Peptides against a protein of PDB entry 1Y0J. Designs and how they scored, part 23

Target 1, 39 residues: chain A of PDB entry 1Y0J
Amino acid sequence: EARECVNCGATATPLWRRDRTGHYLCNACGLYHKMNGQN

## One batch from the design tools (peptide; made by RFdiffusion4, then SolubleMPNN)

Design b2_p15_2_s3 (from b2_p15_2, 9 letters changed)
Fold by OpenDDE base, seed 1:
Structure b2_p15_2_s3 (fold): chain B 39 residues (1-39), chain A 15 residues (1-15)
Amino acid sequence: as target 1 above (39 residues)
Amino acid sequence: AEAELAATREYKASL
């Protein structure tokens, strides 16, 4: 199996992040989510 | 955030 960003579907990233509910996000989406409080 | 970017770079370098 391969991990996938729940926002953009990316399967590779320099750093996997997780949102408040534990879903995986790629680094880019995770940072965006953190900065804006939304996807 | 610069701090977050730096942490990401260091993490990647540690792999």
Scores: peptide ipSAE 0.052, ipTM 0.464, DockQ to the pose 0.033
Fold by OpenDDE base, seed 4:
Structure b2_p15_2_s3 (fold): chain B 39 residues (1-39), chain A 15 residues (1-15)
Amino acid sequence: as target 1 above (39 residues)
Amino acid sequence: AEAELAATREYKASL
């Protein structure tokens, strides 16, 4: 298990999220991406 | 999915 946020590079987060194409995002980046449609 | 949920819970508990 060496998951990494594709936006900020974080390797640990309270909640892993995924973007529209399935890439992993940390919770913070995932929320931002969801709200703004961008990383 | 269950493994991912367990890992998330463990991380939150460590904060």
Scores: peptide ipSAE 0.053, ipTM 0.478, DockQ to the pose 0.042
Fold by OpenDDE base, seed 2:
Structure b2_p15_2_s3 (fold): chain B 39 residues (1-39), chain A 15 residues (1-15)
Amino acid sequence: as target 1 above (39 residues)
Amino acid sequence: AEAELAATREYKASL
């Protein structure tokens, strides 16, 4: 598998996250999304 | 930044 963050395109991250609609986000983008409700 | 670091540390500690 070759996963990519749907926000920044990163292919590697210490922790994969997902948004409310199931899209994969890297740790950084996922945390921003979670805390601010947006990417 | 600090939130990301904390999340990373917690995840790594769980492995």
Scores: peptide ipSAE 0.059, ipTM 0.483, DockQ to the pose 0.032
Fold by OpenDDE base, seed 5:
Structure b2_p15_2_s3 (fold): chain B 39 residues (1-39), chain A 15 residues (1-15)
Amino acid sequence: as target 1 above (39 residues)
Amino acid sequence: AEAELAATREYKASL
């Protein structure tokens, strides 16, 4: 059940997000990925 | 992005 951000490897975040392919991202990386379309 | 990487590394380190 342990989760990691696929971009930075963080294992904890105030809000888990997901990229367009369903991979988990921390809040910070997810926001960047959403707005810029890349990690 | 490197900026997000740095920010999340700092967050992780603060835990």
Scores: peptide ipSAE 0.079, ipTM 0.555, DockQ to the pose 0.048

Design b2_p15_2_s4 (from b2_p15_2, 7 letters changed)
Fold by OpenDDE base, seed 5:
Structure b2_p15_2_s4 (fold): chain B 39 residues (1-39), chain A 15 residues (1-15)
Amino acid sequence: as target 1 above (39 residues)
Amino acid sequence: EEEERRRMAEYKASL
């Protein structure tokens, strides 16, 4: 397995983030989701 | 969306 952003599939990012349930998000998607709230 | 989060969880678990 390889670490991928569960939202966009990116495999590289300056900073890995995690959602409230522990799923990995790239920095961009993590910030986007934080700004727009939960889905 | 809970359904989307569930799908993401399943996807991530398959990696």
Scores: peptide ipSAE 0.158, ipTM 0.681, DockQ to the pose 0.312; fails the geometry check
Fold by OpenDDE base, seed 1:
Structure b2_p15_2_s4 (fold): chain B 39 residues (1-39), chain A 15 residues (1-15)
Amino acid sequence: as target 1 above (39 residues)
Amino acid sequence: EEEERRRMAEYKASL
């Protein structure tokens, strides 16, 4: 199974992030959600 | 793992 960002579907990112429940997010989506109080 | 895939699918569907 190939890892992908649960938000945008990206399969490659300079840094994989995880939300509080453990879901994978690409760097960009992870930062965006963090800034907006999500994930 | 299957559980992780399921959790991710549920999360994705809720977005």
Scores: peptide ipSAE 0.172, ipTM 0.681, DockQ to the pose 0.824; fails the geometry check
Fold by OpenDDE base, seed 3:
Structure b2_p15_2_s4 (fold): chain B 39 residues (1-39), chain A 15 residues (1-15)
Amino acid sequence: as target 1 above (39 residues)
Amino acid sequence: EEEERRRMAEYKASL
């Protein structure tokens, strides 16, 4: 199974990130949520 | 894993 960003559904990214609950986010979505304090 | 897929779907719905 291929990994997907839980926010935008992307399957490819320069860097996979994880939120504090362990869910996978692409680099862009991970940075966005970290900076804005949103899920 | 079905359980993992369910947890991910619930998280997405709460975004």
Scores: peptide ipSAE 0.142, ipTM 0.642, DockQ to the pose 0.691; fails the geometry check
Fold by OpenDDE base, seed 2:
Structure b2_p15_2_s4 (fold): chain B 39 residues (1-39), chain A 15 residues (1-15)
Amino acid sequence: as target 1 above (39 residues)
Amino acid sequence: EEEERRRMAEYKASL
């Protein structure tokens, strides 16, 4: 099974990120979380 | 893994 961003479902990204609870996010969604504290 | 998929779905729904 392929890794997916828990927010958008992307399976490919230049950089996998994780939220503070350990969920995987694509780079874009991870940055969005970091910048806005929202999703 | 069903439980993991469920957890991810719940997380997504909470966003």
Scores: peptide ipSAE 0.146, ipTM 0.649, DockQ to the pose 0.495

Design b2_p15_3_s1 (from b2_p15_3, 6 letters changed)
Fold by OpenDDE base, seed 5:
Structure b2_p15_3_s1 (fold): chain B 39 residues (1-39), chain A 15 residues (1-15)
Amino acid sequence: as target 1 above (39 residues)
Amino acid sequence: SELEEQGYEVLPTPP
């Protein structure tokens, strides 16, 4: 399966993250949102 | 969780 970060559009990442609604985020975007409470 | 087992991390929803 192919997936993209819903925030930046990246198609590859060291670690895929997913929010509570099931949307995929690359590691960088996921961490950013997690750290800033923007998820 | 199943996602974590597959190498994914589920992000928490901020309060």
Scores: peptide ipSAE 0.087, ipTM 0.558, DockQ to the pose 0.126; fails the geometry check
Fold by OpenDDE base, seed 2:
Structure b2_p15_3_s1 (fold): chain B 39 residues (1-39), chain A 15 residues (1-15)
Amino acid sequence: as target 1 above (39 residues)
Amino acid sequence: SELEEQGYEVLPTPP
């Protein structure tokens, strides 16, 4: 399987995250969104 | 959750 961060386009990350609607986010972007309350 | 078990972290929905 191949996935891509919907925010930055990264295809590799130490930890894939996903929002409740199923969008994939790399670790960095996921943490950013989590901290800022955005998706 | 199932996703967490698979190595993913579920993010909260934005307000």
Scores: peptide ipSAE 0.057, ipTM 0.534, DockQ to the pose 0.129
Fold by OpenDDE base, seed 3:
Structure b2_p15_3_s1 (fold): chain B 39 residues (1-39), chain A 15 residues (1-15)
Amino acid sequence: as target 1 above (39 residues)
Amino acid sequence: SELEEQGYEVLPTPP
């Protein structure tokens, strides 16, 4: 099982986040989008 | 939750 953040391409993160369509985002990118209204 | 235990979190849809 290998996955990548659809935003930055990271393959490891302390918390995988998912957008409403199911795409995976690393914790950092997910938080960035959440804080900037880019979800 | 089950996702939290697995290290996942579903992003909520913005209003």
Scores: peptide ipSAE 0.070, ipTM 0.528, DockQ to the pose 0.124
Fold by OpenDDE base, seed 1:
Structure b2_p15_3_s1 (fold): chain B 39 residues (1-39), chain A 15 residues (1-15)
Amino acid sequence: as target 1 above (39 residues)
Amino acid sequence: SELEEQGYEVLPTPP
């Protein structure tokens, strides 16, 4: 399986995050958006 | 959840 973070383009992360519509975010970007209330 | 077990976490959409 290969995927990219829709925010930064990273292809590897310790934890893949996904929004309700299925878009993938790396852990870092996901946490950033979560903290800022955005996704 | 199964997703978390596989290394994924679902994020809620912002309100």
Scores: peptide ipSAE 0.080, ipTM 0.543, DockQ to the pose 0.127

Design b2_p15_3_s2 (from b2_p15_3, 5 letters changed)
Fold by OpenDDE base, seed 4:
Structure b2_p15_3_s2 (fold): chain B 39 residues (1-39), chain A 15 residues (1-15)
Amino acid sequence: as target 1 above (39 residues)
Amino acid sequence: SELEEEGYEELPTPP
């Protein structure tokens, strides 16, 4: 199984995050999204 | 995957 961040395409991260619509984001992109409301 | 079994954090969309 392979997972990718929908923003940067990273396949590895210390913490996978998911937006409310179910899309996966790496930790870094997820934090950015959380703080700014956008990727 | 191992990470999937450990979990993830769900993020809300800021208003």
Scores: peptide ipSAE 0.046, ipTM 0.553, DockQ to the pose 0.112
Fold by OpenDDE base, seed 1:
Structure b2_p15_3_s2 (fold): chain B 39 residues (1-39), chain A 15 residues (1-15)
Amino acid sequence: as target 1 above (39 residues)
Amino acid sequence: SELEEEGYEELPTPP
């Protein structure tokens, strides 16, 4: 198995997040998007 | 198994 954050390409994270369309984001990028609504 | 369930948190889609 191999997963990558669609935003930064990271392959490891404490918690994988996913947007409503199913795209995976690392925890950091996910939180950033959640808080700011933009990258 | 090569496939396993992982935890994740769904995020709202950014505007």
Scores: peptide ipSAE 0.047, ipTM 0.531, DockQ to the pose 0.105
Fold by OpenDDE base, seed 2:
Structure b2_p15_3_s2 (fold): chain B 39 residues (1-39), chain A 15 residues (1-15)
Amino acid sequence: as target 1 above (39 residues)
Amino acid sequence: SELEEEGYEELPTPP
C-alpha cells in the first residue's frame, strides 16, 4: 500500500502517525500537530 | 503490509 502525509504530502517517514480520525501524518507533522494542535 | 500496519501510532487529541 501507499501512504501520504495529509499535511505535507510526504510518502516516506521514519514513523507514521495517525490522528484520532484516521488521517496519516509523517513523523514530523505528527509531532507538530501533537504539540500545537493545528491542521 | 504488516510492517506498515505496525509502524504507526495514534495521536492524542490536541489540547
Scores: peptide ipSAE 0.046, ipTM 0.551, DockQ to the pose 0.114
Fold by OpenDDE base, seed 5:
Structure b2_p15_3_s2 (fold): chain B 39 residues (1-39), chain A 15 residues (1-15)
Amino acid sequence: as target 1 above (39 residues)
Amino acid sequence: SELEEEGYEELPTPP
């Protein structure tokens, strides 16, 4: 299957994350937003 | 594969 990070456009990541609205984020973007309290 | 199994985590709501 094909997937893309809605923030940076990455198509590959060690761990896909998904926000409450169902959008996919790569691990890096997901952690960045979590640490800054933003999404 | 170098990629780990997909993980699902609900991110916090922005301020």
Scores: peptide ipSAE 0.105, ipTM 0.585, DockQ to the pose 0.124; fails the geometry check

Design b2_p15_3_s3 (from b2_p15_3, 7 letters changed)
Fold by OpenDDE base, seed 2:
Structure b2_p15_3_s3 (fold): chain B 39 residues (1-39), chain A 15 residues (1-15)
Amino acid sequence: as target 1 above (39 residues)
Amino acid sequence: SELEELGYEVLPRPP
């Protein structure tokens, strides 16, 4: 499977995360979203 | 899986 971070476009990350609506985020962006609730 | 339900999926780093 191929996926992409909906925030930064990264195609590789040690940990894929998903936001509340199921969109894929790289680890870094996912953590940022979780912390701030925004891109 | 529990991890997936929590919104995480551990994937290998690219070489």
Scores: peptide ipSAE 0.073, ipTM 0.547, DockQ to the pose 0.282
Fold by OpenDDE base, seed 4:
Structure b2_p15_3_s3 (fold): chain B 39 residues (1-39), chain A 15 residues (1-15)
Amino acid sequence: as target 1 above (39 residues)
Amino acid sequence: SELEELGYEVLPRPP
């Protein structure tokens, strides 16, 4: 399984998240988007 | 799983 964070390009993270449109984000980027109301 | 349906996937953290 090959997955990549659409924001930073990371290929590994303890928790994968998804944005509003279903794109994958690493935990860090997902939290950032969440805090800014983008996820 | 429920978490996956909510948009999350828990993976083991490397040591």
Scores: peptide ipSAE 0.079, ipTM 0.548, DockQ to the pose 0.239
Fold by OpenDDE base, seed 3:
Structure b2_p15_3_s3 (fold): chain B 39 residues (1-39), chain A 15 residues (1-15)
Amino acid sequence: as target 1 above (39 residues)
Amino acid sequence: SELEELGYEVLPRPP
């Protein structure tokens, strides 16, 4: 499947995350958003 | 799974 991180555009990650509205984030971006109260 | 309920999805990575 073709998936892309809505934050950085990465197409590969060991773990896909989703923000509160369901948008896909790579692991790194997801963790960043979580730490800053955005996920 | 619990991970998916929390908004995570583990996808297989090619070797």
Scores: peptide ipSAE 0.076, ipTM 0.542, DockQ to the pose 0.288
Fold by OpenDDE base, seed 5:
Structure b2_p15_3_s3 (fold): chain B 39 residues (1-39), chain A 15 residues (1-15)
Amino acid sequence: as target 1 above (39 residues)
Amino acid sequence: SELEELGYEVLPRPP
């Protein structure tokens, strides 16, 4: 399958995350969102 | 999990 992080554009990650509105995030960006509540 | 409580879905990378 093809997937892309909506924040950084990465196409590969150890773990995909998805926010409440369905946007896909790579692991790194997802963790950033978790800690800071923003991009 | 903590991420689920925050409204995130966690999907493992396929092998």
Scores: peptide ipSAE 0.099, ipTM 0.580, DockQ to the pose 0.717

Design b2_p15_3_s4 (from b2_p15_3, 4 letters changed)
Fold by OpenDDE base, seed 2:
Structure b2_p15_3_s4 (fold): chain B 39 residues (1-39), chain A 15 residues (1-15)
Amino acid sequence: as target 1 above (39 residues)
Amino acid sequence: SELEAEGYEELPTPP
């Protein structure tokens, strides 16, 4: 696959996440936003 | 990547 975390630009992650609008986030950024109410 | 999980999790979008 060819995807990129919309937050940090990472192209690889143990687990890809996706926001409500469908944008990809790496696991770390996804968890950060989930816990801090961002994104 | 071969080390990436194949699943995804949808996250909420703050207002």
Scores: peptide ipSAE 0.098, ipTM 0.584, DockQ to the pose 0.110
Fold by OpenDDE base, seed 3:
Order: sequence, then C-alpha cells, then structure tokens
Structure b2_p15_3_s4 (fold): chain B 39 residues (1-39), chain A 15 residues (1-15)
Amino acid sequence: as target 1 above (39 residues)
Amino acid sequence: SELEAEGYEELPTPP
C-alpha cells in the first residue's frame, strides 16, 4: 500500500505511527508531536 | 520498502 506522513510527506519510515483519527505519521514526526504535545 | 515497518500507536490529543 501507499502511505505518506501527513506532516512531512515521507513515504517510508522504520515505524509508522497513527493518531486516534487514523492519520499516519512517520516515526520522526510522530515522536516530535508526542514529545511536544501536539498532534 | 524493506525498511518500512508498521507500529501503530495512537498519539495523545494535544491539551
């Protein structure tokens, strides 16, 4: 399947993350938002 | 790609 990080547009990542509404984030962006309290 | 992995984690809603 084709997947893209909704934040940075990356199409590949060692770990896909997903928010509660189903939006995909690459590992880096997911961690960034998690650590900074933003989604 | 071969380096991709799926680890679905629900991110918390920002306060």
Scores: peptide ipSAE 0.072, ipTM 0.576, DockQ to the pose 0.122
Fold by OpenDDE base, seed 1:
Structure b2_p15_3_s4 (fold): chain B 39 residues (1-39), chain A 15 residues (1-15)
Amino acid sequence: as target 1 above (39 residues)
Amino acid sequence: SELEAEGYEELPTPP
């Protein structure tokens, strides 16, 4: 399947993340938003 | 925004 980070547009990452509403984030973006609690 | 900055889950990387 294909997947894309809704934040940066990356299509590949060692670890996909998903927010509580189902949006996919690459590992880097997911961690960034998790740490900062904001977009 | 559309992104929720809380409640992230880790998922397997698709093939």
Scores: peptide ipSAE 0.066, ipTM 0.592, DockQ to the pose 0.390
Fold by OpenDDE base, seed 4:
Structure b2_p15_3_s4 (fold): chain B 39 residues (1-39), chain A 15 residues (1-15)
Amino acid sequence: as target 1 above (39 residues)
Amino acid sequence: SELEAEGYEELPTPP
């Protein structure tokens, strides 16, 4: 099985993050999202 | 990949 960051398309990350609607973000994009409120 | 991170954090979606 595979997973992709909905923002950058990365398929691997040390920590997957997820938005409230269930979409996956890699750690880097998730942190950016958390700090800025958007991808 | 057969190896994936087990943990995750839920984040708010942008408005």
Scores: peptide ipSAE 0.056, ipTM 0.535, DockQ to the pose 0.108

Design b2_p15_4_s1 (from b2_p15_4, 10 letters changed)
Fold by OpenDDE base, seed 1:
Structure b2_p15_4_s1 (fold): chain B 39 residues (1-39), chain A 15 residues (1-15)
Amino acid sequence: as target 1 above (39 residues)
Amino acid sequence: EEEERRQRAYRESLR
């Protein structure tokens, strides 16, 4: 299976991020999560 | 689909 952002479902991103529990997030969602503590 | 279920579970955990 292809990697997807667990929040928005994006399959491509300039930078894959991960939350503190290891879930993969696209760059945008990862930044949002980091800044706001939620996504 | 399992991928959608994984995404849903994650989103729910953030709510």
Scores: peptide ipSAE 0.136, ipTM 0.652, DockQ to the pose 0.316
Fold by OpenDDE base, seed 5:
Structure b2_p15_4_s1 (fold): chain B 39 residues (1-39), chain A 15 residues (1-15)
Amino acid sequence: as target 1 above (39 residues)
Amino acid sequence: EEEERRQRAYRESLR
């Protein structure tokens, strides 16, 4: 299976991020949740 | 699919 953002399902992003539990997030969702203190 | 279920649960926890 292709890598996809665990939050939004996007399969392409300028930068893949990972949360503290190891889930992959697209750059946008990673920043979004970082700013909101989530994941 | 267990992985899908786990990911779905995660997404739900973020909303």
Scores: peptide ipSAE 0.117, ipTM 0.619, DockQ to the pose 0.383
Fold by OpenDDE base, seed 3:
Structure b2_p15_4_s1 (fold): chain B 39 residues (1-39), chain A 15 residues (1-15)
Amino acid sequence: as target 1 above (39 residues)
Amino acid sequence: EEEERRQRAYRESLR
């Protein structure tokens, strides 16, 4: 399967991030969840 | 399929 953000489903982002368990997040969702203590 | 189900559950847990 193609890489996609596990939160929003985006398949393109200026920077891929990962949560603590290795799930991929787009830059926006990664930052959002980091700020809210959810990644 | 299994991985997609796991990711869906994860996504739901984040909301």
Scores: peptide ipSAE 0.132, ipTM 0.638, DockQ to the pose 0.406
Fold by OpenDDE base, seed 4:
Structure b2_p15_4_s1 (fold): chain B 39 residues (1-39), chain A 15 residues (1-15)
Amino acid sequence: as target 1 above (39 residues)
Amino acid sequence: EEEERRQRAYRESLR
């Protein structure tokens, strides 16, 4: 198994992020989630 | 490793 962004499914990113519940997000999706409170 | 340091810093910022 490989880690994947829960929003877009990407398996590689310069910086892995996590949402408030601990789900992994790629950098781009994580920034969006942080700013908007949604995936 | 620098990337690991960045990952750790981000995790810490989420606490």
Scores: peptide ipSAE 0.107, ipTM 0.586, DockQ to the pose 0.046

Design b2_p15_4_s2 (from b2_p15_4, 7 letters changed)
Fold by OpenDDE base, seed 4:
Structure b2_p15_4_s2 (fold): chain B 39 residues (1-39), chain A 15 residues (1-15)
Amino acid sequence: as target 1 above (39 residues)
Amino acid sequence: EEEAAAQRAYKESLR
């Protein structure tokens, strides 16, 4: 198995992040999601 | 294949 960012498909990142529902995101996409997930 | 479809669906929901 190989972990992939659900947004960009990256398989490597300095820091793996997870959204509120548990999906894995690379550091960059995770930060982007955090910024746009403000509700 | 299904995993890829799930990722695409999620990606679209982020846009």
Scores: peptide ipSAE 0.110, ipTM 0.583, DockQ to the pose 0.330
Fold by OpenDDE base, seed 1:
Structure b2_p15_4_s2 (fold): chain B 39 residues (1-39), chain A 15 residues (1-15)
Amino acid sequence: as target 1 above (39 residues)
Amino acid sequence: EEEAAAQRAYKESLR
């Protein structure tokens, strides 16, 4: 299986992150949403 | 399309 960022669809990232509900986010998207109080 | 729909739904839930 291939993991994908639920925000941008990226399949590769230096660090997979997860939001409060467990959705996978690439590092960039995870940090972006966290910065905006959404992760 | 299912993947795109899932992504849209997720992004929408973040708004």
Scores: peptide ipSAE 0.114, ipTM 0.589, DockQ to the pose 0.217
Fold by OpenDDE base, seed 5:
Structure b2_p15_4_s2 (fold): chain B 39 residues (1-39), chain A 15 residues (1-15)
Amino acid sequence: as target 1 above (39 residues)
Amino acid sequence: EEEAAAQRAYKESLR
């Protein structure tokens, strides 16, 4: 059991983010989705 | 079904 980015599956990131429903995102995916609103 | 609902919720959370 390890924390995973719900978008890319990464298990390590310099900064974990969370979306509005509490899902974990790596820093890159969190920023990407926030900025673009698409995969 | 559960997975589809979770995916929709996830997509919405990223908007």
Scores: peptide ipSAE 0.114, ipTM 0.594, DockQ to the pose 0.236
Fold by OpenDDE base, seed 2:
Structure b2_p15_4_s2 (fold): chain B 39 residues (1-39), chain A 15 residues (1-15)
Amino acid sequence: as target 1 above (39 residues)
Amino acid sequence: EEEAAAQRAYKESLR
């Protein structure tokens, strides 16, 4: 039941982020999506 | 495949 980044599947990150709809993202993916709107 | 489908759905939701 480990939390996973919905983008890359990572289960560990220095900071969990969430998108506007509540999906969990690792720090890297969260920042990337926020900055570029891409994955 | 379930995980792959979920990822695709997520990508679509980001558009």
Scores: peptide ipSAE 0.106, ipTM 0.568, DockQ to the pose 0.196

Design b2_p15_4_s3 (from b2_p15_4 with A3E K6A H15L)
Fold by OpenDDE base, seed 3:
Structure b2_p15_4_s3 (fold): chain B 39 residues (1-39), chain A 15 residues (1-15)
Amino acid sequence: as target 1 above (39 residues)
Amino acid sequence: AAEAAAQAAYKASLL
């Protein structure tokens, strides 16, 4: 099993992030959703 | 299939 971003499906990222419910996001998607008030 | 479905549903919830 490999971790993947629940938004874009990426399996590699400089920094794994998590949303408020614990789902994993790559760094880029995590920052995007944070900026848009969705993280 | 279940994992893919869960991921798709979550992606939709982010809109």
Scores: peptide ipSAE 0.111, ipTM 0.581, DockQ to the pose 0.323; fails the geometry check
Fold by OpenDDE base, seed 1:
Structure b2_p15_4_s3 (fold): chain B 39 residues (1-39), chain A 15 residues (1-15)
Amino acid sequence: as target 1 above (39 residues)
Amino acid sequence: AAEAAAQAAYKASLL
């Protein structure tokens, strides 16, 4: 079992983040979605 | 793979 970013599929990241629904995002994708609000 | 399909569907919903 390897965790994957639900947005880009990355399996490695310096920091795992989670969206409002609990899905895992890599640091980059997590910050991107956070900064761009809704969606 | 069902997991891959679920991930793709979620990715699409974010764009």
Scores: peptide ipSAE 0.110, ipTM 0.589, DockQ to the pose 0.383; fails the geometry check
Fold by OpenDDE base, seed 4:
Structure b2_p15_4_s3 (fold): chain B 39 residues (1-39), chain A 15 residues (1-15)
Amino acid sequence: as target 1 above (39 residues)
Amino acid sequence: AAEAAAQAAYKASLL
């Protein structure tokens, strides 16, 4: 670490999320990915 | 460099 969002590279977020394969996403990217299936 | 490449590859896989 530091942990990093695999989409945008952010190293800080109010809530870390993980995709279905275990990759870390920041809250914003995680929500976007979940809703749209894209980044 | 390897981590950056892995990140880029993953991001591309989401498109």
Scores: peptide ipSAE 0.109, ipTM 0.575, DockQ to the pose 0.306
Fold by OpenDDE base, seed 2:
Structure b2_p15_4_s3 (fold): chain B 39 residues (1-39), chain A 15 residues (1-15)
Amino acid sequence: as target 1 above (39 residues)
Amino acid sequence: AAEAAAQAAYKASLL
Protein backbone atom coordinates (compact mmCIF):
# COMPACT_ATOMS: atom_id res chain seq x y z
CA GLU B 1 0.00 0.00 0.00
CA ALA B 2 2.67 2.50 1.03
CA ARG B 3 5.03 3.88 -1.59
CA GLU B 4 8.26 1.93 -1.94
CA CYS B 5 11.55 2.54 -3.68
CA VAL B 6 11.54 0.15 -6.64
CA ASN B 7 15.24 -0.56 -6.10
CA CYS B 8 15.75 -1.03 -2.35
CA GLY B 9 12.20 -1.25 -1.01
CA ALA B 10 12.54 1.71 1.34
CA THR B 11 9.22 3.23 2.37
CA ALA B 12 10.61 6.52 3.67
CA THR B 13 13.06 9.02 2.23
CA PRO B 14 13.81 12.75 2.53
CA LEU B 15 12.97 13.12 -1.16
CA TRP B 16 11.08 10.82 -3.50
CA ARG B 17 12.53 10.75 -7.00
CA ARG B 18 11.15 9.32 -10.22
CA ASP B 19 13.07 7.78 -13.08
CA ARG B 20 12.35 8.56 -16.72
CA THR B 21 9.74 5.80 -16.87
CA GLY B 22 7.91 7.02 -13.78
CA HIS B 23 9.14 4.52 -11.18
CA TYR B 24 9.60 5.84 -7.64
CA LEU B 25 13.06 5.76 -6.10
CA CYS B 26 14.25 6.94 -2.71
CA ASN B 27 16.65 9.86 -2.81
CA ALA B 28 19.76 7.70 -2.39
CA CYS B 29 18.85 5.16 -5.05
CA GLY B 30 17.67 7.86 -7.44
CA LEU B 31 20.98 9.67 -7.20
CA TYR B 32 23.00 6.46 -7.46
CA HIS B 33 21.15 5.28 -10.56
CA LYS B 34 21.37 8.69 -12.19
CA MET B 35 25.14 8.71 -11.77
CA ASN B 36 25.96 5.06 -12.42
CA GLY B 37 23.02 3.34 -14.11
CA GLN B 38 23.42 0.44 -11.66
CA ASN B 39 21.81 -0.72 -8.44
CA ALA A 1 2.62 -10.35 -4.29
CA ALA A 2 2.14 -8.67 -7.67
CA GLU A 3 3.69 -5.46 -6.32
CA ALA A 4 6.69 -7.39 -5.00
CA ALA A 5 7.11 -9.11 -8.35
CA ALA A 6 7.01 -5.80 -10.22
CA GLN A 7 9.60 -4.33 -7.86
CA ALA A 8 11.86 -7.36 -8.27
CA ALA A 9 11.57 -7.16 -12.05
CA TYR A 10 12.55 -3.50 -12.06
CA LYS A 11 15.48 -4.11 -9.72
CA ALA A 12 16.68 -6.89 -12.00
CA SER A 13 16.42 -4.60 -15.03
CA LEU A 14 18.88 -2.22 -13.38
CA LEU A 15 21.65 -4.83 -13.26
Scores: peptide ipSAE 0.114, ipTM 0.589, DockQ to the pose 0.382

Design b2_p15_4_s4 (from b2_p15_4, 9 letters changed)
Fold by OpenDDE base, seed 3:
Structure b2_p15_4_s4 (fold): chain B 39 residues (1-39), chain A 15 residues (1-15)
Amino acid sequence: as target 1 above (39 residues)
Amino acid sequence: AEEEERQRAYAESLR
């Protein structure tokens, strides 16, 4: 399997996150979107 | 703007 962040394309992260629709986000992108509320 | 609204909606879904 080759998982990747739907936002930045990263394939490795210490913590995978998911959005409400199930898309995978790396930890950094998940936090970024949560904090800024923008793409 | 529809595009801006779609972008905001997606961003919000990530919270």
Scores: peptide ipSAE 0.084, ipTM 0.545, DockQ to the pose 0.064
Fold by OpenDDE base, seed 5:
Structure b2_p15_4_s4 (fold): chain B 39 residues (1-39), chain A 15 residues (1-15)
Amino acid sequence: as target 1 above (39 residues)
Amino acid sequence: AEEEERQRAYAESLR
């Protein structure tokens, strides 16, 4: 099975991240939302 | 389909 970023749909990333409720985010989306106080 | 809709809704809540 393939994992996908819930925000952008990417299936590959240097580092998988998760939001406070456990949803998977690619590194870029995770950092973006963290930076804006939304992760 | 349904999962894609769920992901879009979640993405919208983050943006």
Scores: peptide ipSAE 0.083, ipTM 0.529, DockQ to the pose 0.305; fails the geometry check
Fold by OpenDDE base, seed 4:
Structure b2_p15_4_s4 (fold): chain B 39 residues (1-39), chain A 15 residues (1-15)
Amino acid sequence: as target 1 above (39 residues)
Amino acid sequence: AEEEERQRAYAESLR
């Protein structure tokens, strides 16, 4: 098993983030969604 | 409709 960003599918990131329901997001996607409120 | 609602809920969870 490999952790993947639920948004872009990346398997590596400087910082793993999690959304409010526990899904993993890479750092970039986590920040993107927080700033824009949408993908 | 249900899928749309699920997608909206997911998008909201990312914030």
Scores: peptide ipSAE 0.085, ipTM 0.550, DockQ to the pose 0.087
Fold by OpenDDE base, seed 2:
Structure b2_p15_4_s4 (fold): chain B 39 residues (1-39), chain A 15 residues (1-15)
Amino acid sequence: as target 1 above (39 residues)
Amino acid sequence: AEEEERQRAYAESLR
């Protein structure tokens, strides 16, 4: 599958995450947004 | 596919 993190553009990650609106985020960016409550 | 399902479920937890 051709997928990329909507935040950093990474195309590979140990775990794909998804934000509340359904956008795909790499693990790191997903955690960053979740933990900080900000983009 | 099973790996994707596992990750999908985890991803959904962020919603």
Scores: peptide ipSAE 0.097, ipTM 0.600, DockQ to the pose 0.056

